# Peptides against a protein of PDB entry 6NYY: the designs that were tried, part 52

Target 1, 212 residues: chain A of PDB entry 6NYY
Amino acid sequence: KHFEQAIERVIGGLEKKTQVLQPEEKKTVAYHEAGHAVAGWYLEHADPLLKVSIIPRGKGLGYAQYLPKEQYLYTKEQLLDRMCMTLGGRVSEEIFFGRITTGAQDDLRKVTQSAYAQIVQFGMNEKVGQISFDLPRQGDMVLEKPYSEATARLIDDEVRILINDAYKRTVALLTEKKADVEKVALLLLEKEVLDKNDMVELLGPRPFAEKS
Target 2, 212 residues: chain A of PDB entry 6NYY as posed
Amino acid sequence: KHFEQAIERVIGGLEKKTQVLQPEEKKTVAYHQAGHAVAGWYLEHADPLLKVSIIPRGKGLGYAQYLPKEQYLYTKEQLLDRMCMTLGGRVSEEIFFGRITTGAQDDLRKVTQSAYAQIVQFGMNEKVGQISFDLPRQGDMVLEKPYSEATARLIDDEVRILINDAYKRTVALLTEKKADVEKVALLLLEKEVLDKNDMVELLGPRPFAEKS

## One batch from the design tools (peptide; aimed at target 1 Y63)

Design b2_p26_3_s1 (made by RFdiffusion4, then SolubleMPNN; from b2_p26_3, 10 letters changed)
Fold by OpenDDE base, seed 5:
Structure b2_p26_3_s1 (fold): chain B 212 residues (1-212), chain A 26 residues (1-26)
Amino acid sequence: as target 1 above (212 residues)
Amino acid sequence: AASSLEEEEELEQKLHEMLEELKKLE
């Protein structure tokens, strides 16, 4: 309660400082955030949705709040579901508008970073093998890659495969749940903010037990 | 009034950090 109220106050303070979206932009954001919300709802290893909003905040045009898991260890399946949830906004825009916006740029960056980390840091790819290299930090010219050019090409190919698999999984899910994405998007356009109870009313109870 | 603004700014910063961490986890 106090933490949620504090988050809501901080959130409300950020909301007052942000630009009013144009109606068309607001519609795009509503379907984008609905895509994230619905993907997260129907993916077992996604974090439980607490709140989704189309009210701009700082550099973000919308946001979803999830119950933070103090999780230090992730399985490959958990990372895949997180990638799918992160792709949910872009996939929703594609399904409903047939266009790509810049709104998913940060999501694509996150997905790319996650895919790369899974392959070169966590050793989660069978073709590349059990390798762990430090990811080049932003700005570090990694002058010497600890692997051959052939290995670099293999890594790039396997990263693309992993992202494409996550994308296809997200397309399949949100196509099946297209009516649910529409319901969430329309209610977001009306209320601007949805909580978990609004999602339960729209979609029914989340099909996965909340891991406490 | 000033302590509530600093707590709100610290909470904004912590929320921003948490949102940025959540964004890193996303």
Scores: peptide ipSAE 0.005, ipTM 0.334, DockQ to the pose 0.052
OpenDDE base, seeds 1, 2, 3, 4: peptide ipSAE 0.000, 0.017, 0.017, 0.016; ipTM 0.387, 0.453, 0.427, 0.443; seeds 2, 3, 4 fail the geometry check

Design b2_p26_3_s2 (made by RFdiffusion4, then SolubleMPNN; from b2_p26_3, 10 letters changed)
Fold by OpenDDE base, seed 5:
Structure b2_p26_3_s2 (fold): chain B 212 residues (1-212), chain A 26 residues (1-26)
Amino acid sequence: as target 1 above (212 residues)
Amino acid sequence: AASSLEEEEELEKIQKEMLKKLEEEK
């Protein structure tokens, strides 16, 4: 309660209603956020959805609030489901509009960063092996890579494979759940904000027990 | 390491290829 209220105050204080979305942009955002929400609903290791909104906040055109897990250790399966949830917005736009928008740029950056971290920091790729290198921080000229050019190419190839697998998994899920994405998007266009109870009324109870 | 920009461009390319496959299956 107090932590949710603090997050709502920090995030709600940033509800400068400064950007009025055009009706078409608002529709795109509704389907984008519905894609995230539905992917998160049907992925076991995704964080539980608390709230989804198409009200612009700062630089974001929409947002989803999740119950923060104080989790310090992630499995490969958990990271994959988080990648799929993060791709859910872009995949929804693709399924419903057949077009790619710039709205998913930050999601793509997060997915790419997660894929690289899994391969080069966490050693989660069998072909690359049990390696752990510090990813260059933004602005650090990595003058010397601790690995060969051949290893760099292998890393880049395995990152693409991992992202493609997450993308295909998300496409399969949201194609199966296409009617649910539509229901969530339409209700978002009506209410602008949905909570967990609205999602339960639309989709039924989440098929996974909330790890308290 | 591909720049974050090159990675985004490659992701967009992969997504466009996946779009074409989904259109061909319809």
Scores: peptide ipSAE 0.021, ipTM 0.404, DockQ to the pose 0.020
OpenDDE base, seeds 1, 2, 3, 4: peptide ipSAE 0.017, 0.017, 0.019, 0.019; ipTM 0.445, 0.455, 0.431, 0.461; seeds 2, 4 fail the geometry check

Design b2_p26_3_s3 (made by RFdiffusion4, then SolubleMPNN; from b2_p26_3, 10 letters changed)
Fold by OpenDDE base, seed 4:
Structure b2_p26_3_s3 (fold): chain B 212 residues (1-212), chain A 26 residues (1-26)
Amino acid sequence: as target 1 above (212 residues)
Amino acid sequence: AASSLEEEEELEKKLHEMLEELKKLE
């Protein structure tokens, strides 16, 4: 209760500053957020959905809120499912509209950052090997790379492979679940905000046991 | 929208910070 109210206050404070979306933009956002929500619903290692909204907030045109796991250690499989969930909005737009919007730019940035982190920080790629390098923060001048240009190219190639694999997995999932994405999107257009109970009513219980 | 996930991460970060602050009050 107190936690939910605190979340609602933080979230509600962001709602007051938001632009009114045009109906077509609102539709695009609804299908985008439905893509995230459905991907998260059917991916085992995705975080449990708490709330999905198409009410603009700050810089966001919609959002999906997940229960933050107090998890500091992620497996490769968990990171892949999180990448797929993050790609869910973009993939939904592609499946339903056959076009790409700028609304997935930050999702693609996050997926890219996650892929680089897996390969160069966490050593999760066999071709690159068990290496760990600090990634430059946004705005840091990278003076010297701690690895060769050949290694840099290998990293870039393996990042693309990882992102493409996550993308293909998300396309396969949301194509299979296309009717579910549409149900969620249509209900979002009606209610503007959905919670976990709305998702259970639409899709049935999440097929994975909630880790308490 | 992609911006919503950055806001979600910022919100998660703020939520995590708030949770950590709330844990300090408990």
Scores: peptide ipSAE 0.020, ipTM 0.460, DockQ to the pose 0.302
OpenDDE base, seeds 1, 2, 3, 5: peptide ipSAE 0.000, 0.018, 0.017, 0.000; ipTM 0.391, 0.455, 0.424, 0.328; seed 2 fails the geometry check

Design b2_p26_3_s4 (made by RFdiffusion4, then SolubleMPNN; from b2_p26_3 with L9E E13K F15L W16H E23K F25L)
Fold by OpenDDE base, seed 4:
Structure b2_p26_3_s4 (fold): chain B 212 residues (1-212), chain A 26 residues (1-26)
Amino acid sequence: as target 1 above (212 residues)
Amino acid sequence: AASSLEEEEELEKKLHELLKEKKELE
């Protein structure tokens, strides 16, 4: 109770009560957030869904919140599922509307950053090899790359491959689960906020054991 | 929809802190 209220206060403090979404925008957000929620539900290594909302917060028009795992070490498979979950919103928009919006910009940035980190920092790509370089922070002038232009091109190509593989995996998943995405989106349009229990009522229990 | 990565990261940090406090109380 006290912790749930503290979480709600943290979330509620980020909720912008002043942003009124148009009905069509609200629909787009509902399907976007439903895509994240359903992808996270059916991906083994995704974090458990805590809350999904179409109430605007911060710079976002909606959000899906997940219970953070106290995990500092990630496998390649875990990072892939997290990438797929992050792509779930964009993929849902494409499946249901045949168009994409700017609403996935931060998701695409997250996915891109994760892909580069896997290849350049974690050495998780066989073609690039067991290398680790610091990624430039946003706003840092990279004066010199610690690798050749040929290696830079290889990194860029392997990043695109990894992102495309995650995208295709997400498309396959959300196409299979299209009816579930629609159920979640429709309920979001009604309730504006869903929790884990709402998802269990709609979809059944999550097919993976929650690591407490 | 795109939440600012910064706000989401701040929320994740706060959530992580709250979860740590929860585990310390269990």
Scores: peptide ipSAE 0.018, ipTM 0.414, DockQ to the pose 0.424
OpenDDE base, seeds 1, 2, 3, 5: peptide ipSAE 0.017, 0.009, 0.010, 0.011; ipTM 0.422, 0.303, 0.406, 0.403; seed 1 fails the geometry check

Design b2_p26_4 (made by RFdiffusion4)
Pose (drawn by RFdiffusion4):
Structure b2_p26_4 (pose): chain A 212 residues (1-212), chain P 26 residues (1-26)
Amino acid sequence: as target 2 above (212 residues)
Amino acid sequence: SEEEFREKVAEFTDTLPHEPDGAAFM
């Protein structure tokens, strides 16, 4: 047990128990984190889940703890299910509320960087073609693109097609499973954390083979 | 454009997409 609190501390950050939220904020954060939990539960190639918390941990209001699959060959479907898990947070607080918050900002930086990487860096697109470019990192102040402007116009169109196909896939997921999202977040307001075991108590066994 | 591309690159994370990631925040 003392080891599992260390794995979480290194990955997650400092865990602020006293930084309380308003009752209308905890209701939002729970619906946001349940989106990450339920969409990560029902998708096939998404990571197996360890723990979902609504307690503020580091630069965040909620926290989700995943077990990333050690694999060296990501396919096109295995990257879409990682995107549809990340976008699940904004989708759940949009189905239930209608209002969208600024809390999904870091959820959208991962979707954006995982879309340029498929199109520009890998060869996962038809319109751009099988062309690889050295995509700049965050600490790399980009001087000039290694391609034209009409190609940059072609890339940012395809990223919009890619994320809005990941968005619609997740809206079609958390409406079919709308009641299961509400089951998860109402326990998150009661018990501020959920292990894997009490998600099996809610949702039954996960319907995919998972190696632990 | 060029300035819009630079702004998009400044919003990237330190974690690369091909690297394993084990956390999600709000």

Design b2_p26_4_s1 (made by RFdiffusion4, then SolubleMPNN; from b2_p26_4, 17 letters changed)
Fold by OpenDDE base, seed 2:
Structure b2_p26_4_s1 (fold): chain B 212 residues (1-212), chain A 26 residues (1-26)
Amino acid sequence: as target 1 above (212 residues)
Amino acid sequence: SLAEWQALVASFLETEPWEPSAVSRI
């Protein structure tokens, strides 16, 4: 309890008990978080879900907390599943509401960053090739692109392809699991916070063994 | 435009490498 609260405080910030979401906003957040949670549940290489909350904290209106793996190396498959999990909120909103909210902006940013890193830092794209460029740090005037404009265009295209592929994968998954997303969202609206046990009770055991 | 996309990407890249955050934030 105290340790989880400390982690929640570090991760989410202080509970904004004063921030009352409108019912429709709360519903949006619930389905968004349910999308993350369910995507993470059914993706093999996603981190195990620990907690999902629609209680506003810090800058977030909700969050899903996962147990990070103590790993320094990630496979392309792991990164893809993580992208899909990160897209889960946005995809859930699309499936259930047909709208885009600003809530997905940070997720899209993370996905874009991951896609870019895969292509230009990790060399995980066949067309771009096994190249690795340091991402310009904030404030570094990218005076000179380390690659040609043709390569830049190729990178941009391949980033979009990767994101779109992850998006389509997430759409397929959450469409298949639409009833599960709804169950999680409805339970979130009731309980505001779900843990792993709530998810097990609701969805059954996670199909993938937790890698200890 | 490509420039807008690049600017968008650049704005996204200004954040530290996506360390697997244990938390998805809305």
Scores: peptide ipSAE 0.048, ipTM 0.651, DockQ to the pose 0.571
OpenDDE base, seeds 1, 3, 4, 5: peptide ipSAE 0.041, 0.042, 0.049, 0.041; ipTM 0.642, 0.655, 0.643, 0.643; seeds 1, 4, 5 fail the geometry check

Design b2_p26_4_s2 (made by RFdiffusion4, then SolubleMPNN; from b2_p26_4, 15 letters changed)
Fold by OpenDDE base, seed 3:
Structure b2_p26_4_s2 (fold): chain B 212 residues (1-212), chain A 26 residues (1-26)
Amino acid sequence: as target 1 above (212 residues)
Amino acid sequence: SLAEWQELVASFLETEPWEPTAASYI
């Protein structure tokens, strides 16, 4: 309990108990977070879910907290599953509401950054080739690209392909698991916070052995 | 829709990449 609360404070910031969500907004957040949670549950290379919450914290309206593996090297498959998990919220909103909210913007930024890093920094794309360039930091004026405009266009195209593939994979998964997403969302609306045990009770044990 | 997603992705590709933050997802 105390350790989890400390991690939550570091990751999520202070609870904004003063931010009252309208019932419709709260429902949207619940389905969004349920999408993350369910995607993470059924993706082999996703980090284990620790907690999911629809209580507003910091700038967020909800969050899913995962236990990151002590891993410094990621495979392409691991990065893809992480992208899918990150897309889970948006995909859930699309499946259940047919609309996209601003809540998914930060997730999309993370997915976009990951895709760019895979292609440009990690050399994980066959068409672009085994290249590695330092990505500019947010707010750094890129004066010169270390590659041609033709390569830039190719990178952009391959980033879009990678993100679209992750999106399609997430849509397929959450469509198959639609009933599970709804169960999690409904329980979130009741309890506001779910842990791993709540998820096990609701969905059964995670189908992947936790690599300790 | 996939089309709306593609447009949104395109808008983010025009922005500079940033460092991935820790395993919290909103």
Scores: peptide ipSAE 0.044, ipTM 0.604, DockQ to the pose 0.192
OpenDDE base, seeds 1, 2, 4, 5: peptide ipSAE 0.017, 0.038, 0.043, 0.034; ipTM 0.561, 0.574, 0.612, 0.604; seeds 1, 4 fail the geometry check

Design b2_p26_4_s3 (made by RFdiffusion4, then SolubleMPNN; from b2_p26_4, 18 letters changed)
Fold by OpenDDE base, seed 5:
Structure b2_p26_4_s3 (fold): chain B 212 residues (1-212), chain A 26 residues (1-26)
Amino acid sequence: as target 1 above (212 residues)
Amino acid sequence: SLEEWQKLVSQFLEVDPLEPVASRRI
């Protein structure tokens, strides 16, 4: 409890109790966070959901909080499910509103970084092959890429393919679970904060055994 | 590190606030 609250404060920042979202913005946030929550609920390799909130904090308008596993090794399948969960907010906005917002900027950045890492650091792409290059750190002058311009183009293309595949998978999932996303979003609009028990009451038990 | 990044990504998925782009009234 105290440790979780400390992590929430460090990562999420302080609650902005004075920040009042417009009703339409609050609705967008609720469906966005419901998309993350439901995607994570039905993806095997997603971390367990602890809390979902539409109360604005220093860093965000809403959040879904997960219990990270102490995991040092990730499979390609695990990384894909994490990408899909991360895309859940954007996909929910598309499904319910027929429009996208800037709310997914950090999500897209995270997905982009994950996709590049999979391809150029972990060697997880067959076309690019078993390569591992250090991604330029923010501020490092990328003096010379250790690969050709043709390889750079291939990397960029395969990154887009990977992200698009994750996006399509998320669209399929949240379309199938559309009614569940709506239930979560509507309850978020009422309670502003949901926990794991609220999710179990709405959706039933998570179909995947919590790896203790 | 990517590990730190992955841990951060898995812990919190947030909606980013954007300052209202002042619609430049053309």
Scores: peptide ipSAE 0.218, ipTM 0.683, DockQ to the pose 0.042
OpenDDE base, seeds 1, 2, 3, 4: peptide ipSAE 0.029, 0.032, 0.070, 0.037; ipTM 0.550, 0.581, 0.569, 0.521; seeds 1, 2, 3, 4 fail the geometry check

Design b2_p26_4_s4 (made by RFdiffusion4, then SolubleMPNN; from b2_p26_4, 15 letters changed)
Fold by OpenDDE base, seed 2:
Structure b2_p26_4_s4 (fold): chain B 212 residues (1-212), chain A 26 residues (1-26)
Amino acid sequence: as target 1 above (212 residues)
Amino acid sequence: SLEKFRELVSSFLEVRPDEPFGVRRI
């Protein structure tokens, strides 16, 4: 308990228990987090979930803690699953509420960053080709882009395609697992915090062996 | 456009280095 709270404080910041979400917002957060949790549960290359919380902390309305593998090299498939997991919240909102919220902004940013990196840094797109550009750091004065306008348009198109593919994959997954998302969301609304054991009780053991 | 590229890059490069690996917020 104390150790977990210390980790949570370091990770999430101080519990802003004072930030009482309206029931509808709390419901949205619960389903959003459930979407992430379930997507991550059923995606092979997603990081195993350790904890998920809908208790607001710092600037976050919810958070999840994962056990990442100490991995330095990622495949395209691994990156796709990570993108899908990251889209899980938005997709859950769409499935359950028929609407999207601003809650997925950071997720969309991460997905967009990943997609861009895959295409222009890792050379993972066949149409764009085996290219790798150093992305200017934030604050770097970019005077010229390292590619043509035609290539820029191609990159934009292929980024959208990649994200849309990840989105569709996530929609398919969470639609299939809709009942599981509901179970997790409802339990989140009850307990506010779930751990791996709660997830196992709800969903059964994660179908992918945790390579420790 | 270069501006669009800059905007894209700036939006992409907000890697929050302060987010510990293995934690997602919202």
Scores: peptide ipSAE 0.210, ipTM 0.701, DockQ to the pose 0.510
OpenDDE base, seeds 1, 3, 4, 5: peptide ipSAE 0.034, 0.206, 0.196, 0.230; ipTM 0.571, 0.732, 0.686, 0.703; seeds 1, 3, 5 fail the geometry check

Design b2_p26_5 (made by RFdiffusion4)
Pose (drawn by RFdiffusion4):
Parts: sequence; C-alpha cells; structure tokens
Structure b2_p26_5 (pose): chain A 212 residues (1-212), chain P 26 residues (1-26)
Amino acid sequence: as target 2 above (212 residues)
Amino acid sequence: SNSGLISWEEYKEAKEKAEELYEEEE
C-alpha cells in the first residue's frame, strides 16, 4: 500500500485535501472526471484505469490515475482511443450542463499535440501524405516552418477534421453511456476517490481483455 | 483539471523514482 501511494505521488503531484471547492464546482469537477473514467472504461485501446479522484492534486482540480500500456507501436486506432478518452471530460460536462469550462485546457493541449504528431511527424494522414517533419517541442522556439504556407494551411485543416472526428465519437459514446457517467460522479461526490474495484461494483467487469 | 495521462516511458521512470522514495520512507 505504501508503494501505491508513492507511484501516485510521483505521477500526480502534491494532493491538496484542504483546498475546498464550491458545491457547484465539485459538481462540475465530478462530471468532468467521470467523463475520463467512463470513456476510458468502455474504449478498447485506452489505458487501464487505476483510480479517479476529485480532490485537488497539483495544478488540477480532479485527478485520474492510469496504467499506460508499455508498447512500442501505436496504431491509428490506438491513438484515437487515447484522444477520445482525453476529450471525454469536456463532452461529459457539456451533455450534463450545456456550459463548458476552462478546466479542459490541459485536456486540449494533449489532443492538439497528439494531432500534429500524427499528421506532421508520423505519416497517419492521406491529404498531407507520407511526409515526416521534425515537429518543434515546447522548449523549442520555432524559427520558421520547414514547409510552405499552403502546407501549413493543409495541416491545420486536417487537425480540425481529426479532433472533431474524435469529438463526435465521444459525444456518441457518453450519450449511449449517459446513465453510467452519472453513476460514477455521484459516488465521486460521496467518496472523493474511486478505486478500480468499486468501479467494477458499478459498471461490472470491463468488457475487454486487460493484462495487469 | 488533471487527467493524469502520461506515456509508458514516463511511467517507467516514475516507477524507479517511486522505488527510491519507498526505500527512503522505510
């Protein structure tokens, strides 16, 4: 047990128990984290989940703990299911509320950087072609693009097509599973954390083979 | 909000650091 609190502390950050939220904020954060939990539960190539919390941990209001699959060859489908898990947060607080918050900002930086990487860096696109470029990092102040402007116009169009196909895939997921999202978040307001076991108590066994 | 999603290589490095932190706590 003392080891599992260390693996979470290194990955997650400091866990602020006293930094309370308003009752209308905890209701939002729970619906946001349930989106991550349920979409990560029903998708095939998404990571197996360990723990979902609504307690503030580091630069965040909620926290989700995943077990990333050690694999060296990501396919096109295995990256879409990682995107459809990440976008699940904004989708759940949009189905239930209608209002969208600024809490999905870091969820959208990961979707954006995983879309440029498929199109620009890998060869996962038809319109751009099978062309690889050295994509700049965050600490790399980009001087000039290694391609034209009409190509940059072609890339940012395809990223919009890619994320809005990931968005629609997740809206079609958390409406079919709308009641299961509400089951998860109502326990998150009661018990501020959920292990894997009490998600099996809610949702039954996960319907995919998972190696632990 | 924090999604907590990381790559597998970052998870492997985080596991090694978590073993060192466990030994210091013991």

Design b2_p26_5_s1 (made by RFdiffusion4, then SolubleMPNN; from b2_p26_5, 10 letters changed)
Fold by OpenDDE base, seed 2:
Formats: structure tokens, sequence, C-alpha cells
Structure b2_p26_5_s1 (fold): chain B 212 residues (1-212), chain A 26 residues (1-26)
């Protein structure tokens, strides 16, 4: 809660509405979105890419849109690949620029929320055990944590481990696929919007069949 | 990617502050 709130306060105070991207910012966005796109392309359990764009819309500087699966049940592996895909933008920025931008902050929040949910809602962590409790919603009073402070620390540690593991996996993947990330980023800078067909032309067919 | 550039330093500080807030609540 407090970490998420602290992150949100830091984020919320630093969010500048940029309607016009500078060329360097546009480059950063292109590599960021290319990271998402390529991670999603080469992760088996990631949702299939529909569209990637570096055209600013509202608060978003760019986006990768994926085909939502009507899936009600997610495995730990699926959630990990989704985390890796979500980290793809930040990891791309690190690989290509050696810097992290705030543009990845929403992604980090999503990854953090997913990690907490896996550990405290879905019981997917062996050390924490098969616990399930509702994550406090925004605006809910800090209800007494249904677990000890020692358990809280354990949860936080295991969340960090899970995020770090997802991060390392994403770094390994996008380092291997660095040339593909660059190809996508360069084409994004040219076309501003890519679809699945552009990705197939650029990278070849996705290695994983769309599980219909 | 959402709008908002923070420097790597500001991000590190934010992380440190978030960690500190977690430690102070603990």
Amino acid sequence: as target 1 above (212 residues)
Amino acid sequence: MNSGEISAEEFKEALKEAEKLLEEEL
C-alpha cells in the first residue's frame, strides 16, 4: 500500500502532459514500445500483438495493443510472461539507452500489482504459502493486514524477487532479440504505427501459434 | 508508455523514498 502510494505520488507529481514529443523523446518511445512488441512476440504466453503505436494519445506517449484473450484462468507461467511483456519497454530503454524513463512507471505499477496479486491473492508463492486476501482498493482505509509484520516483509521480499526474475528474463530475451527490437523501433519511427502484418514482415511469423 | 520524464536519479530517489516509507511503516 504505502510503496504503491509512494510510487503513485512520485508519478503523479512528475506527469507532464506532453502533447508534442521531441525527437529524442519520440525515439525513446519507439524503443520502449518496440520492447513491449518484441517481448510479446517471443513470449509464448503473451497476448498476440495487434497494434503498436508511438502516436501520443491523452497521457500515453505510445502503446502496444494486444488481442485480449477471453481467459478466466491464468497460470504462473502466463502471468510471468505477461509481466515480462509489461517490462519490455523499460528493459528496451535500459538496453539501448542505459536509462530508465518515467514512461515505464505505469508498467512497473502493473508488474508490481501483478506480483502482489500472485503472492497474496493467488497463493502462487511457496514461501508465503497458499494465502488469499483482497488487495486494498484505492481509497479503502488501511484495514488491518490479515497477516503479521513478518509475513508482510516476506511478501515484499518475494514480490521483489518475482519482479527481478521477470526483469532478468526480459533482459535476457530482449538482449538476444536486440536486433529485432531495433528493427521494430526504427520502423515505428518511420510509420508511427505498426500492425501484426508489419511485425510478420519484419520479424517473420510469431514463433507461437495463436492458441485459438 | 505514459508521459513523464524523471531522471534516473529522481527514479532512484523515488525508489529510495518508497523503500524508506516501507521501512518506516514496518
Scores: peptide ipSAE 0.071, ipTM 0.512, DockQ to the pose 0.123; fails the geometry check
OpenDDE base, seeds 1, 3, 4, 5: peptide ipSAE 0.058, 0.070, 0.065, 0.036; ipTM 0.552, 0.458, 0.521, 0.536; seeds 1, 3, 4, 5 fail the geometry check

Design b2_p26_5_s2 (made by RFdiffusion4, then SolubleMPNN; from b2_p26_5, 10 letters changed)
Fold by OpenDDE base, seed 4:
Structure b2_p26_5_s2 (fold): chain B 212 residues (1-212), chain A 26 residues (1-26)
Amino acid sequence: as target 1 above (212 residues)
Amino acid sequence: MDSGEISAEEFREALKKAEELVKEEE
């Protein structure tokens, strides 16, 4: 929680609201969304891609739409792949531009929330142990933690380790698939919207059998 | 994706600053 709030404060302070998408911004969005799409394509437990778009909608400059798995129970490995897919945009920007955008803020919040949930709610960390505590909602002042300050520090450390591991895994994957990320990004710049069939034509069939 | 650009270095610095803020609030 403290780490999540700190990330939100720091990254939120870096927000530059631009209303008009410039050509270079459109390029950044294309590579960001291509990073999500390619990570999701090559991660076994990622949700199947339905659509990727660089057309601005509401507050978002682009989006990837996935078919929600009718899955309510997730393994640690499944949650890791979902974290990696969520980091795919940020990692793509780093690989291609050496920079990131505030577009990754919401992705980082999602990854951070997932990491805390794994450690504090699901008991998926060996050092913290099989504990389950309710995470305070965003904006709720928790006056009293149900655990010691030493446990709070351990949780925050293990959250950081988990996020860093997911980040490194995503860097390795998208570095290996760099040419595929570029192909998707270039096609996005041309078509603005890609579907699953466009991805199959570009990358070949997804290497994992679609669970019908 | 929201509007705004930061460097990868600025982002890494932001993560370090977030870590420091957590340590100061502890």
Scores: peptide ipSAE 0.176, ipTM 0.717, DockQ to the pose 0.123
OpenDDE base, seeds 1, 2, 3, 5: peptide ipSAE 0.031, 0.009, 0.010, 0.026; ipTM 0.488, 0.327, 0.372, 0.531; seed 3 fails the geometry check

Design b2_p26_5_s3 (made by RFdiffusion4, then SolubleMPNN; from b2_p26_5, 11 letters changed)
Fold by OpenDDE base, seed 2:
Structure b2_p26_5_s3 (fold): chain B 212 residues (1-212), chain A 26 residues (1-26)
Amino acid sequence: as target 1 above (212 residues)
Amino acid sequence: MDSGVISAEEFREALEKAKKLVEEEL
């Protein structure tokens, strides 16, 4: 309980009890968060879902809380599934509403950062090669790129490809699981907060063993 | 209240902008 609340505070910030979502906003958030939740549920390397909420917290209108894996090393597959899970909200909005929200911008930023990190830091792209550059921190003036403009363009192209692949994978998954996304969204609209047990009751057991 | 709802097109543009921002930060 206390640890979960602490994590919720770290991930979502303080609960904004004063922020009442309009019904349509609440619906959008519910489907967005349901997209994250369902993507995470059916992706092997996604972090186990602990909680999903449409209660506004901090800067977010909703959140999905996952059990962080105590790992310092990530495989390409793990990072891909994480990207897909992060895209789940947007993809859900697209599937159900044909539109996306600004809530997806933060997710896209995360996905973009992950893609660049994979390609530039981790050397996980065959075309770019096993190159590792320290990505400047957000706000650091990059005075000189450690690679050529041609390499930069290649990186940008490969980042786009990676993101698009993750997006397509997420679209395929959530389209297949569309009914599950809707079930989760509808239950979120009713309960505002779902836990892992609610998800198990709704969707059945997660098809992947939780790595303890 | 600016419903943070953007079109798929606006989103694609935002993605491209985000990519550029990351590229500029790189």
Scores: peptide ipSAE 0.015, ipTM 0.409, DockQ to the pose 0.024
OpenDDE base, seeds 1, 3, 4, 5: peptide ipSAE 0.008, 0.007, 0.013, 0.013; ipTM 0.382, 0.373, 0.372, 0.373

